Peptides against a protein of PDB entry 3V4O. Designs and how they scored, part 79

Target 1, 234 residues: chain A of PDB entry 3V4O
Amino acid sequence: DQPLAKDKVALLIGNMNYREHPKLKAPLVDVYELTNLLRQLDFKVVSLLDLTEYEMRNAVDEFLLLLDKGVYGLLYYAGHGYENFGNSFMVPVDAPNPYRSENCLCVQNILKLMQEKETGLNVFLLDMCRKRNDYDDTIPILDALKVTANIVFGYATCQGAEAFEIQHSGLANGIFMKFLKDRLLEDKKITVLLDEVAEDMGKCHLTKGKQALEIRSSLSEKRALTDPIQGTEY

## One batch from the design tools (peptide; made by RFdiffusion4, then SolubleMPNN)

Design b2_p16_2_s3 (from b2_p16_2, 5 letters changed)
Fold by OpenDDE base, seed 2:
Structure b2_p16_2_s3 (fold): chain B 234 residues (1-234), chain A 16 residues (1-16)
Amino acid sequence: as target 1 above (234 residues)
Amino acid sequence: SLPEALQSFSPELPPL
């Protein structure tokens, strides 16, 4: 029996033009391509580029308002980031150098809030580095998560590792999106889909031993991004 | 084919 989504909502954030950090190129193209694909999957997509801390927080708040019981929520982020103590931090373009957790958005906090909405599926696609920020000694105190069995993390890289973009002939794409886009429309359980993406990425000679997709999931149902929205025909 | 270059998504931080 195919699961149904009450609705499907995605927030895509691509940060490139950092004020105090190196600029990136791939997030522009990656957000664009992912936007197109998710819209084909009938997601309501909000795509934003180069967000300040204030703008990112507002975007997340608005995203959360669109979530409700049974809604599929997808958060994609491409930009600078770090991971401390298992918590992923997305870096706004106006973050200071060095930045700290109070300057950034904690993904796990967003997850907590998504759980409160009783969503049908929570997908995080994080195209960012996961290295520890040695300039942030803050130990986060997070509320306990519920056991909702509807969570999928697709990390573009492994814990403690970096994510990369490829520049070729003046164009730049993230390694993760390069392979994700080829499979995203497939009618497969999202974790299975990501596993296949991981294998495809593993064939990339440029990032062997440097970047590998990590899938972290608690997904007890065969939920796919292709799942139909309740009350609609596909 | 043209050479490819990698750019890290890690920000540059001051040296420790």
Scores: peptide ipSAE 0.217, ipTM 0.720, DockQ to the pose 0.754; fails the geometry check
Fold by OpenDDE base, seed 5:
Structure b2_p16_2_s3 (fold): chain B 234 residues (1-234), chain A 16 residues (1-16)
Amino acid sequence: as target 1 above (234 residues)
Amino acid sequence: SLPEALQSFSPELPPL
């Protein structure tokens, strides 16, 4: 039996023009490329660039309002970020230097809220660094996650490591998106798809020993981004 | 050192 989604909704955020941090290039191209691909997969896609903290929080709130029972939710982020104690933090463009957790959006908090919506699938694609922020001593006290067995994290890099973009004439792609885009439309379980992306990335000479895709999943069903939407909404 | 062809997504933080 083919798994079905009630709906498919994606929020894509690309932050590049930071006020107090180095500017990036890849998020621009990567968000647009991913937007096109996800729309081909019949996702309702909201793509936003260079969000302040306030704008990011609002975007997440609006995204959550689109989620409901059985809906596939996908959050993509490209930009500066950090990971403390297993919690991923997305950095808004107006974040101070140094930034702390109160200036950033915690992905795991978003996951908690997505679980409350009883989504069919929660996918996080995080194209950000995962180095510890030594200026943030906050230990997040998160509510216990539900056991929903429908969670997939695709980290562009492994724990404690950095994510990279390729320098090019006015255009740059993140290493993660470089390989993800080639497989995203494949009709495969999302964890299998990401595993293949990981293998492709592993063959890249530029990032060998520097950046490796990490897949963290609790997915008990064969769910794919290609899964059809129930009813006439498809 | 990283190749010139790569740029890290890591922000530059001031010294502690």
Scores: peptide ipSAE 0.183, ipTM 0.710, DockQ to the pose 0.580; fails the geometry check
Fold by OpenDDE base, seed 1:
Structure b2_p16_2_s3 (fold): chain B 234 residues (1-234), chain A 16 residues (1-16)
Amino acid sequence: as target 1 above (234 residues)
Amino acid sequence: SLPEALQSFSPELPPL
């Protein structure tokens, strides 16, 4: 029996025009492509580009307000980031150089808040570097997460590694989105789908030894992004 | 037919 979503909501953030850090290009195209795909999957999608810390926090707050029991929540981020002690930090465009955790948004904190909403599925797609930020010596004390068994992390790269975009004169996808977009519409358990994306990415000669998809999940149900919304006719 | 140049999503930070 196929699980149903009460609703499906996605927040997509692409940061590229940083004030104090190198500018990126891929987030623009990646957010656009993912927006179109998720809308085809009947997600309610909010797509935002180049957010300051204040704007990012507001966007996340608004996103959380749309979540409720049984709702599928998907957060996509493309931009600069880092990972310290297993915590992922998304870097706003107005972050200082160097930035610290207080300047950034912690994904695990967002997850905690999503769990409080009793969501049906929590998907994080993080197209950012996971390199440690040595300028941030803060050891985060995280509240214990609930055992909800509905969490999926798709990291564009491995722990301690970097994510990349293709240097092209024109618009081009990041490596992660290049492969994700080809499979995102498939009716498969989200972890299976991401695993296939990982295999596809692994065949890319440009990123061999540099970037590999990592999947972390505790998803105990066969939930897919294609799952129908309750009360809707298909 | 992809270009063989990549840009990291990691900002270059000054030395510690």
Scores: peptide ipSAE 0.184, ipTM 0.705, DockQ to the pose 0.719; fails the geometry check
Fold by OpenDDE base, seed 3:
Structure b2_p16_2_s3 (fold): chain B 234 residues (1-234), chain A 16 residues (1-16)
Amino acid sequence: as target 1 above (234 residues)
Amino acid sequence: SLPEALQSFSPELPPL
């Protein structure tokens, strides 16, 4: 039986023009390209660039308001980030140097809130570093997640590792998006799709031993980004 | 072919 989405909503955030940290380039192109792809998949896409902490929190809140039972929610982030104790933190452009968790948005907190919406699918595509932030010794006390079996994390890099963008004179992609964009429209279970992206990335000589895609999922159904929206024939 | 130069998405932080 073909899984159906009640709706499909995506929030894409690309942070590049940091005030107190090195500027990035890839998020601009990556958000643009992913926006176009997700719209082809009939996602309602909100794409935002260079968000402050306040703006990011507001964007997430608005995103959550669009979620409901059976809705597919996708959060994409490209920018600076870190991971402490298994928690992923997205860094706003106005974050101080150094930053702490209180300055950042915790992805796992967002996931918890998405679960409360009884979504049909929760996809996180995190194009950020996952290195430990030694300037933040806070251990987040998060509520236990529900067992919803509809969660997919696509980490652009391994735990404790870095994500990279390609250096060009002009516009360039992050490594993750370079390979993701070639497969995103495929009608496959999202975990299978990401696995293929992982293999493609693994063939890149530039990132061998430096960056590898990590898939973390609890997905008991064959959910795909191509799944049709309920009540609409595609 | 891809260019060889890569930029990390990690910020530069002062020494601990």
Scores: peptide ipSAE 0.218, ipTM 0.718, DockQ to the pose 0.687; fails the geometry check

Design b2_p16_2_s4 (from b2_p16_2, 6 letters changed)
Fold by OpenDDE base, seed 2:
Parts: structure tokens; C-alpha cells; sequence
Structure b2_p16_2_s4 (fold): chain B 234 residues (1-234), chain A 16 residues (1-16)
């Protein structure tokens, strides 16, 4: 009695070429590799790079339009970000320096909107820093989330910590993606899969004491990214 | 083997 997805949709955003912030390299390769893997898992994947605030908001809106009851939604973000009061903010490439919450996209707001779609699974893979932005004193008042028991956060790093990329020969991968890609196709509950990724990542000597995967979940069912799409042959 | 170079995803924040 394997869980089924109504459909599987992923939005992948990689922001690298920031106007007012340091440029990154890893999101390019990370988005590419993740795209290929998720497509092997029969996800409908929208992959976008270097999005302005307007483009990011539009991309999220379009992503939400693809979600419906029982659909698996996955949002991956690689780029600059911060976390204030438990809220994660993705930084668009045209964000000012310093940026504030009004310049960024709040992940928890996206989650709220995903819940309204009655999705079967909500997965957030956030390859961004989680340090507090001291230039943003706004305390967001977010609507209460529904109790859907279908939420998984994979934070590339711990609270208040930084995420890193490894550069080699002009190419770069995020630490998180480096280990995630090796296990992503495994037929395991997503939280179990991420736990194994966390263990693998923990063996990386470069990020010891600097970056560790954090898994936050409320997932009451054995949902996996490998779950078949309802009405399809498998 | 992992490269020895790390780059943070942290943006450069102006001094407080």
C-alpha cells in the first residue's frame, strides 16, 4: 500500500549573480544536477537561475498554480538568505544592500500557500545561510499553519549558521547538494533519506563545526520522492 | 577528495 502522489512538481531556484552582494557559483551546477535527478523521479521541474524579486515572486506564483490536492511540491533554493525569528528569507539577485524582508521571499509564506492547495507533500530544500539579518528588525506576523503533517524542511545548515560551497577548477557545488545528489534517488521516506544525507555530510572535514544539515519535519506518512504518480504505470 | 576552498553563502553585510 504505497503512498501515491497526484503529481510531482518542483521549483528550483539558483541565485548567483547578485547585483549588490557577493556572487556565488554553486547554484548553477546544483540546480542542474538536481533538475536531472528530480526528472528521473518523474517530477515536473521548473529550474530558474538569477531571479529578481519580481521574477522570483512570479515563479512561486506559477509554481503554486501547478499544485493541487495530493500533489508533491518541492521547492529548492540555492543562494543568499537569512533567517529571522524562525522565518527563512530567500534573497533575489536584485536585492539591495542591506536587504530587508520586503525585498525577499519568505519561505513560510510559501508553505502557507502550499498548504492551501492541500498538497500531499511539501518539501523545502534550502541551501542558504540561516544567520540573522540584523538590518531587518521586522517581526513577521504569519498566519497559523494548518496541521497537515506533510512538511519537510531540509536546511543546508543549522540555525544561525552559514552554508558553504566548494569550488574546484571554476566549478562549485554546495556542500548540501554534494551529498544530497548521491542519495536523492533512493526509495526511502524523505526524512530518512535526508537523515542519511546528514550523516554523509557530517563526515566532511571541511565543514565540521561550520555546517550541518538540519531536518525539520512533521510527516506522518511514509512519503518518498520516489512515490509513483497516481494513474501512471510503474 | 574535496577541495580545500569554501565560500560562504552569507552576503556581505555593511558594518553596524
Amino acid sequence: as target 1 above (234 residues)
Amino acid sequence: MLPERLQSFSPELPPL
Scores: peptide ipSAE 0.210, ipTM 0.722, DockQ to the pose 0.649; fails the geometry check
Fold by OpenDDE base, seed 5:
Structure b2_p16_2_s4 (fold): chain B 234 residues (1-234), chain A 16 residues (1-16)
Amino acid sequence: as target 1 above (234 residues)
Amino acid sequence: MLPERLQSFSPELPPL
């Protein structure tokens, strides 16, 4: 029995030109390459770069409007970030130094809103650091998530660790995207696909003991990014 | 082949 998506929608955000933090380079190339790949998978893709807090929140709101029952939703983020108490925070380009949770977007809050849309699959690909922000002492009290068994997180690095980009004279990928892009079009359950990416990353001598992909999922069905859209003749 | 130099995505925060 082939799983079907009602539709497939992706929001890709790459933040590089921070006002109060070090600038990055990889998100530009990473967003571009991922956009092309997801379009080959028949995703409707919105790709945005260098978003302020206001723009990021607006982009997420617009993304949520495209979600509905059975829709596959994918959120990709590349940029600065942190993780406190298991909650992931994406940092807008206009965030102050230091920043707090009130300046950032919480991924788990977005997940909650996606669950309210009764999506068929929720995929988060987070190419950001997961170190604790000691300047943020708030403990978020989040409402309990629904048991939807359709959630997949691909963290570019493990908890408490950093994510990296390759420094070339020109443009280059982040470590995560370098390996992800080689597997993304494969017709496999998304967790299996990410596991293979993790193994590929693990063979890289530069990242051993430094950056490792973490997969967190509650996915009870064999869902893949290659799943056809209902009502289409693909 | 991957270049040897990596740049962290960690933001630069002031000292505690």
Scores: peptide ipSAE 0.236, ipTM 0.737, DockQ to the pose 0.676
Fold by OpenDDE base, seed 3:
Formats: structure tokens, C-alpha cells, sequence
Structure b2_p16_2_s4 (fold): chain B 234 residues (1-234), chain A 16 residues (1-16)
């Protein structure tokens, strides 16, 4: 039996015009392309660019309000970020230099809140660096996550490594999105899909030894982004 | 096929 989603909701955030950090280019195109693809998959998509801390927190709150039992939730982020003690932090455009955890949004905290909604699937696609922020010595105290077996992390890069964008003539794409977009519409278990993306990325000699996709998942069901929504005619 | 120039998503942090 094919799994069904009660609904499918995605929040896409692309931060590029940072006030106190180097500007990026890829998030603009990446968010746009991913938005179009997810809409083809019948996701309700909220796409936002260049969010301040306040705006990011509000966006996440609104996103969480759309989640409920059996809902597929997808969070995509492209921008500056870091990882401390296994926790991923998304950096708002108004973050100070240097930034600390109190200036950023912790992905694992969002996951905890998603679990409370009893979502059917939690997908995080994080196109950001995962280097340690030495200017932040805060050890996050997080509550233990529930065992829901419905979590998938697609990290654009390995732990402690950087994510990159490819610069063209005035335009840029993230390495991750370059390969993800080619497979996103495939009717495959999301972890299988991402594994294929990882292989595609690995074949690119430009990124060999520089950037590699990491998949971290606990997914006991064959959940796919193509799964139909309950009560809809297909 | 791909341009050589890659830009990191890491911000520049002040020296310690």
C-alpha cells in the first residue's frame, strides 16, 4: 500500500543578502526552482527570501501551524549556517558578526516541534555550511526527540565541511540544488532519491573532495515526496 | 562543463 499524506507543506528559506556577512547568490535561483518542483508535487509552498531573525521565527511558527497528524513537512534552507554539537543553525540576514546560537534558528528545535504535531514525514534539506562556529561556545540543551521513524535530513555537505555555489554569468546555483532538482520529481522513497543525488554529486569532479551530500534518516516507511494526499482524486 | 569558481556558503568571521 502506498503511503498517503494528510497534506504536504513546505517552507523554503533562502538567505543571501546578509548585512554583516558575505552575500550569496544561489539561494535566489534555488528557492525558485525548488518552489516550482514542490508545487508540482502538490506541496503547499511558502517561499521566502532574505529573512531577519524575527521574520524567520515567524515563518517557522506559521509553518508549524500548518502541520498536523500525517502531514508531510519539508523545510528547505539555503544560506549561511553552522553546526555545533550536532545541531544545525540557520543564520538570518541580520545576524551579527560573529553570530551565536541566540541569533540563529536551530533546526533540531524545529524538528522537536514538528514531532509534537505527529507529522507523517519530516524532511530537512539544508544547503548551508556545517563548520563549527568557534565564536559560539553554547552547548544546546535539547529535549530528547521522540522515536517517530519519519525523519530525513539532506545535508548539502558533510559535517564540518562547506557548501558551495557555482557562479555563472551573474547567476549562481548551489551544488546541492543542481543535482537535487534533476531527481526531485521521481517516485522513490525520499532516502533513496537523496542517495541517488549523492551519487550524482559524487560524479562531479568539480566537487570531489570538496562537497558531498550527507543523508541522515530514521524512516521506517516508504515515504516519497510524490505520495498522494488523502482525500484527493488521483 | 561547470565553471571553476565556487563560492563557499561560510561567512567570514573575525580572527580570534
Amino acid sequence: as target 1 above (234 residues)
Amino acid sequence: MLPERLQSFSPELPPL
Scores: peptide ipSAE 0.194, ipTM 0.713, DockQ to the pose 0.661; fails the geometry check
Fold by OpenDDE base, seed 1:
Structure b2_p16_2_s4 (fold): chain B 234 residues (1-234), chain A 16 residues (1-16)
Amino acid sequence: as target 1 above (234 residues)
Amino acid sequence: MLPERLQSFSPELPPL
């Protein structure tokens, strides 16, 4: 009864060096650490840093080309972001100040495209703020999502809240990645794994009342990042 | 131990 992945593909984006917004530090290390871990899980990982809007859209397009029926798709993003009306927007490094939805990439739009590929699992790990962007009055009218029961969102923070990074010894890690990396290799259903990460984060005195992991999932199968790839011998 | 300093991922937006 072990679920199998046709393949496992991950796109990791870390935006730090914004042109018109404050610089970040954590995405560099976070992307690196996550890359290493996902490769140990036999993911094909594309890791990119400091992408412009054009580059981000291209990266997503290329990522989608690698997806097909039964493929596990994972999108990780670390950088500036916002959430309007339940839609998550990733901010490219060349986004204007202030930015609007037209300058950003909507995660839910990417999800829709992933669903069209009939993927086996869609995981979004979003290490960004989820505050409302009051400078964007656009109400997006998105196409309705299909009921695929294979979607997992791991938000680094709760609705309307901020995500944080901690700098020590010249390096910075996001709070989310600090705890995620300790459990990512565990052979557990992805939602169970994230729930444990949430508990670990909850014990951090630095972020109590400031940042909490939110899990949103419709996953109806016991799928894990450790699931073997179909046709491979272990 | 983690330092007590936190940096938000919030963008700097111009005043309204």
Scores: peptide ipSAE 0.197, ipTM 0.716, DockQ to the pose 0.656; fails the geometry check

Design b2_p16_3_s1 (from b2_p16_3, 6 letters changed)
Fold by OpenDDE base, seed 1:
Structure b2_p16_3_s1 (fold): chain B 234 residues (1-234), chain A 16 residues (1-16)
Amino acid sequence: as target 1 above (234 residues)
Amino acid sequence: MKLQSYDPDAPPEPPP
């Protein structure tokens, strides 16, 4: 049986023009590319660039309002970030230097809120570094997550590692998006799709030994980004 | 062509 989504909603955030941190380039083109692809997959896509902490929190709140039982939710983030104790933190453009967890958005907190909406699928694509932030000694106490078996994390890099962009001729592309875009439209279980992306990335001579995709999932159903929206006639 | 890290603490790569 073909799984159906009640709806498909994506929030894409690309932060590059940081006030107190090095500027990035790839998030601009990566968000654009992913936006176009997800729209082809009938996602309702909100794409935002260079968000302050306040704006990011508002964007997430609005995104959550669009989620409901059976809805596919996808969050993509490209920018600075870190991972402490298994928690991923997205860094707003107005974050101080150094930044701490209180200045950032915790992805796992967002996941908790998504679970409360009883979504059909929760996909996180995090194109950020996963190095520990030594300036943040806070041990986050998160509420226990539910066992929903509908969660997929695509980390652009390994735990404790860095994510990179390729800069060439004034343009920049994230390594993760470079390979993701080639397969994103394939009608495959999302974890299978990401696994293939991981293999493609592993063949890249530029990033071999520097960046590798990590997939973390508890997806118990054959859910794909290509799954049709129920009740939709084309 | 150069690789630039997303790590804010990483030194910038020299221009090609």
Scores: peptide ipSAE 0.382, ipTM 0.792, DockQ to the pose 0.602
Fold by OpenDDE base, seed 5:
Structure b2_p16_3_s1 (fold): chain B 234 residues (1-234), chain A 16 residues (1-16)
Amino acid sequence: as target 1 above (234 residues)
Amino acid sequence: MKLQSYDPDAPPEPPP
């Protein structure tokens, strides 16, 4: 039996014009390209660029309101970020230097809230660094996650490592998006799809030994981004 | 072509 989604909703955030941190270039193009691809997959897509902390929190809140039982939720982030103690933090453009957890959005907190919505699938695509932030030693006390077996993380890089963008001719693309875009429309279990992206990225001489895709999943069903929406004919 | 790290503390990467 083909798995069905009640609906498919994506929030894409690209932060590049930071006030107190180095500016990035790739998020602009990466968000645009991913938006077009996800729309082809019948996702309802909200794409936002250069969000302040306040705007990011509002965007997440609005995103959560669109989630419900059986809905596929996808969160994509491209920008500065860090990982402390297994928790991923997205950095708003108005974050201070140095930034701390109170200035950032914790992905795992968002996941918890998504679980409360009884979503059918939770996908996180995080195109950011995963290095520890030495300026923040706070261990976030997170509520225990539910055992929903419907979670997939695609980290653009491995634990403790950096993510990169390729700049050429005034344009830039993230390494992650460079390879993800070639496979995103394939009708495959999302973890299988990401595994293939990982292999493609592994062949790139530019990032070999510098950036590698990490897949972290608890997905007990064959769920794909191509899964049809209930009540729709494709 | 130029690689640029997303690490805010990293210097610009040299061109490949």
Scores: peptide ipSAE 0.370, ipTM 0.783, DockQ to the pose 0.481
Fold by OpenDDE base, seed 4:
Structure b2_p16_3_s1 (fold): chain B 234 residues (1-234), chain A 16 residues (1-16)
Amino acid sequence: as target 1 above (234 residues)
Amino acid sequence: MKLQSYDPDAPPEPPP
């Protein structure tokens, strides 16, 4: 009863060199580390840094072209972001100040498009703030989602809260990636894996009371990132 | 070690 993936595809985006907003440091290292780990899990990984709005939209479109029935799709984002009315918005590096929803990419819209591909698993790892953007009063109208029971969100922080990076001796890692990387290769249901990451993060004295992982899932099958690809021996 | 928020409106943490 081992679940199989038709294929495994990941899009990793790290935005750090913003034009009109404070620059970040961690996305560079975090994307790199996650890329290496996912490749060990036989993911086809596209890793991109510092994308404009146009480039981000194109990257998502190309990512979607790689998805099909039974394919595992994973989207990782590290950068500036916000959450309005339960919708997550990824901020491109060329976003204006202040940015609005029309300048950003809505994660839930991407999810809708992934569902249309009849994917086997949809994983979103969002390493960004989830504070409301008071400069954007737009209420997004999103297409209805299907009931696919194959969705996992790993939010680096709680609703309405901030995500942080640790800076030490010129190096920086996001808090989320710091703990995720230690467990990502484990052969466990993805929600169980993330739960363990959440516990590890909870022990971090630096972010106690500041940042905590939130897992939002509708996953009816025991699917793991380690699941083998159909037609392969390994 | 210092923490830096991803919130663009948050002030940068001073170096220790």
Scores: peptide ipSAE 0.373, ipTM 0.788, DockQ to the pose 0.576
Fold by OpenDDE base, seed 3:
Structure b2_p16_3_s1 (fold): chain B 234 residues (1-234), chain A 16 residues (1-16)
Amino acid sequence: as target 1 above (234 residues)
Amino acid sequence: MKLQSYDPDAPPEPPP
């Protein structure tokens, strides 16, 4: 009945102070807000800001070391990014202009590695643009993913579209996080939760027709971020 | 409220 997590681990990355690209503002606040929420959900959270390529790769490696059979893994990224041929690329702050896939971290590669750990749930929350990078014509040859039926992608925007931040009175929040934070603590299947977030975003006059959440999932079990950790008493 | 794109090629919007 109630699914259990062996453990719950999250890596949150917010890149905003880019060296060769426009600076962002929202990732700072968004990472902090999400960190606080996930900690309330008993996630072990590593939150990092303004990572170089080297630092990002190290962070992912360390994150993967914490994953094991039945562990819930959540990766959140806010920053510049792009999508080529269905592959999502997170852009480090020291990425050159223009950047290519070799300068970035491929989310699908991370997913593959997570699958090898036999995780109980793999959640990716990607608050970045999904526009094609015309400067990168590399076709990644990725190994086929395993059929694990435990994958959830929450894309802040639609394929080929942009993600935005709202700036008001010196404060900035990403559109995605603005709505996600209101529902993240709900005890619902993660795909259902995200679907409700999508509806909330769709009702906002500021983002209607401009940014829409896309959910891509293969989740055969009623897994929720609120699922208790095995061996713990609540 | 202002919307700023995460598009790496988008110019920053002028401050309000």
Scores: peptide ipSAE 0.372, ipTM 0.788, DockQ to the pose 0.736; fails the geometry check

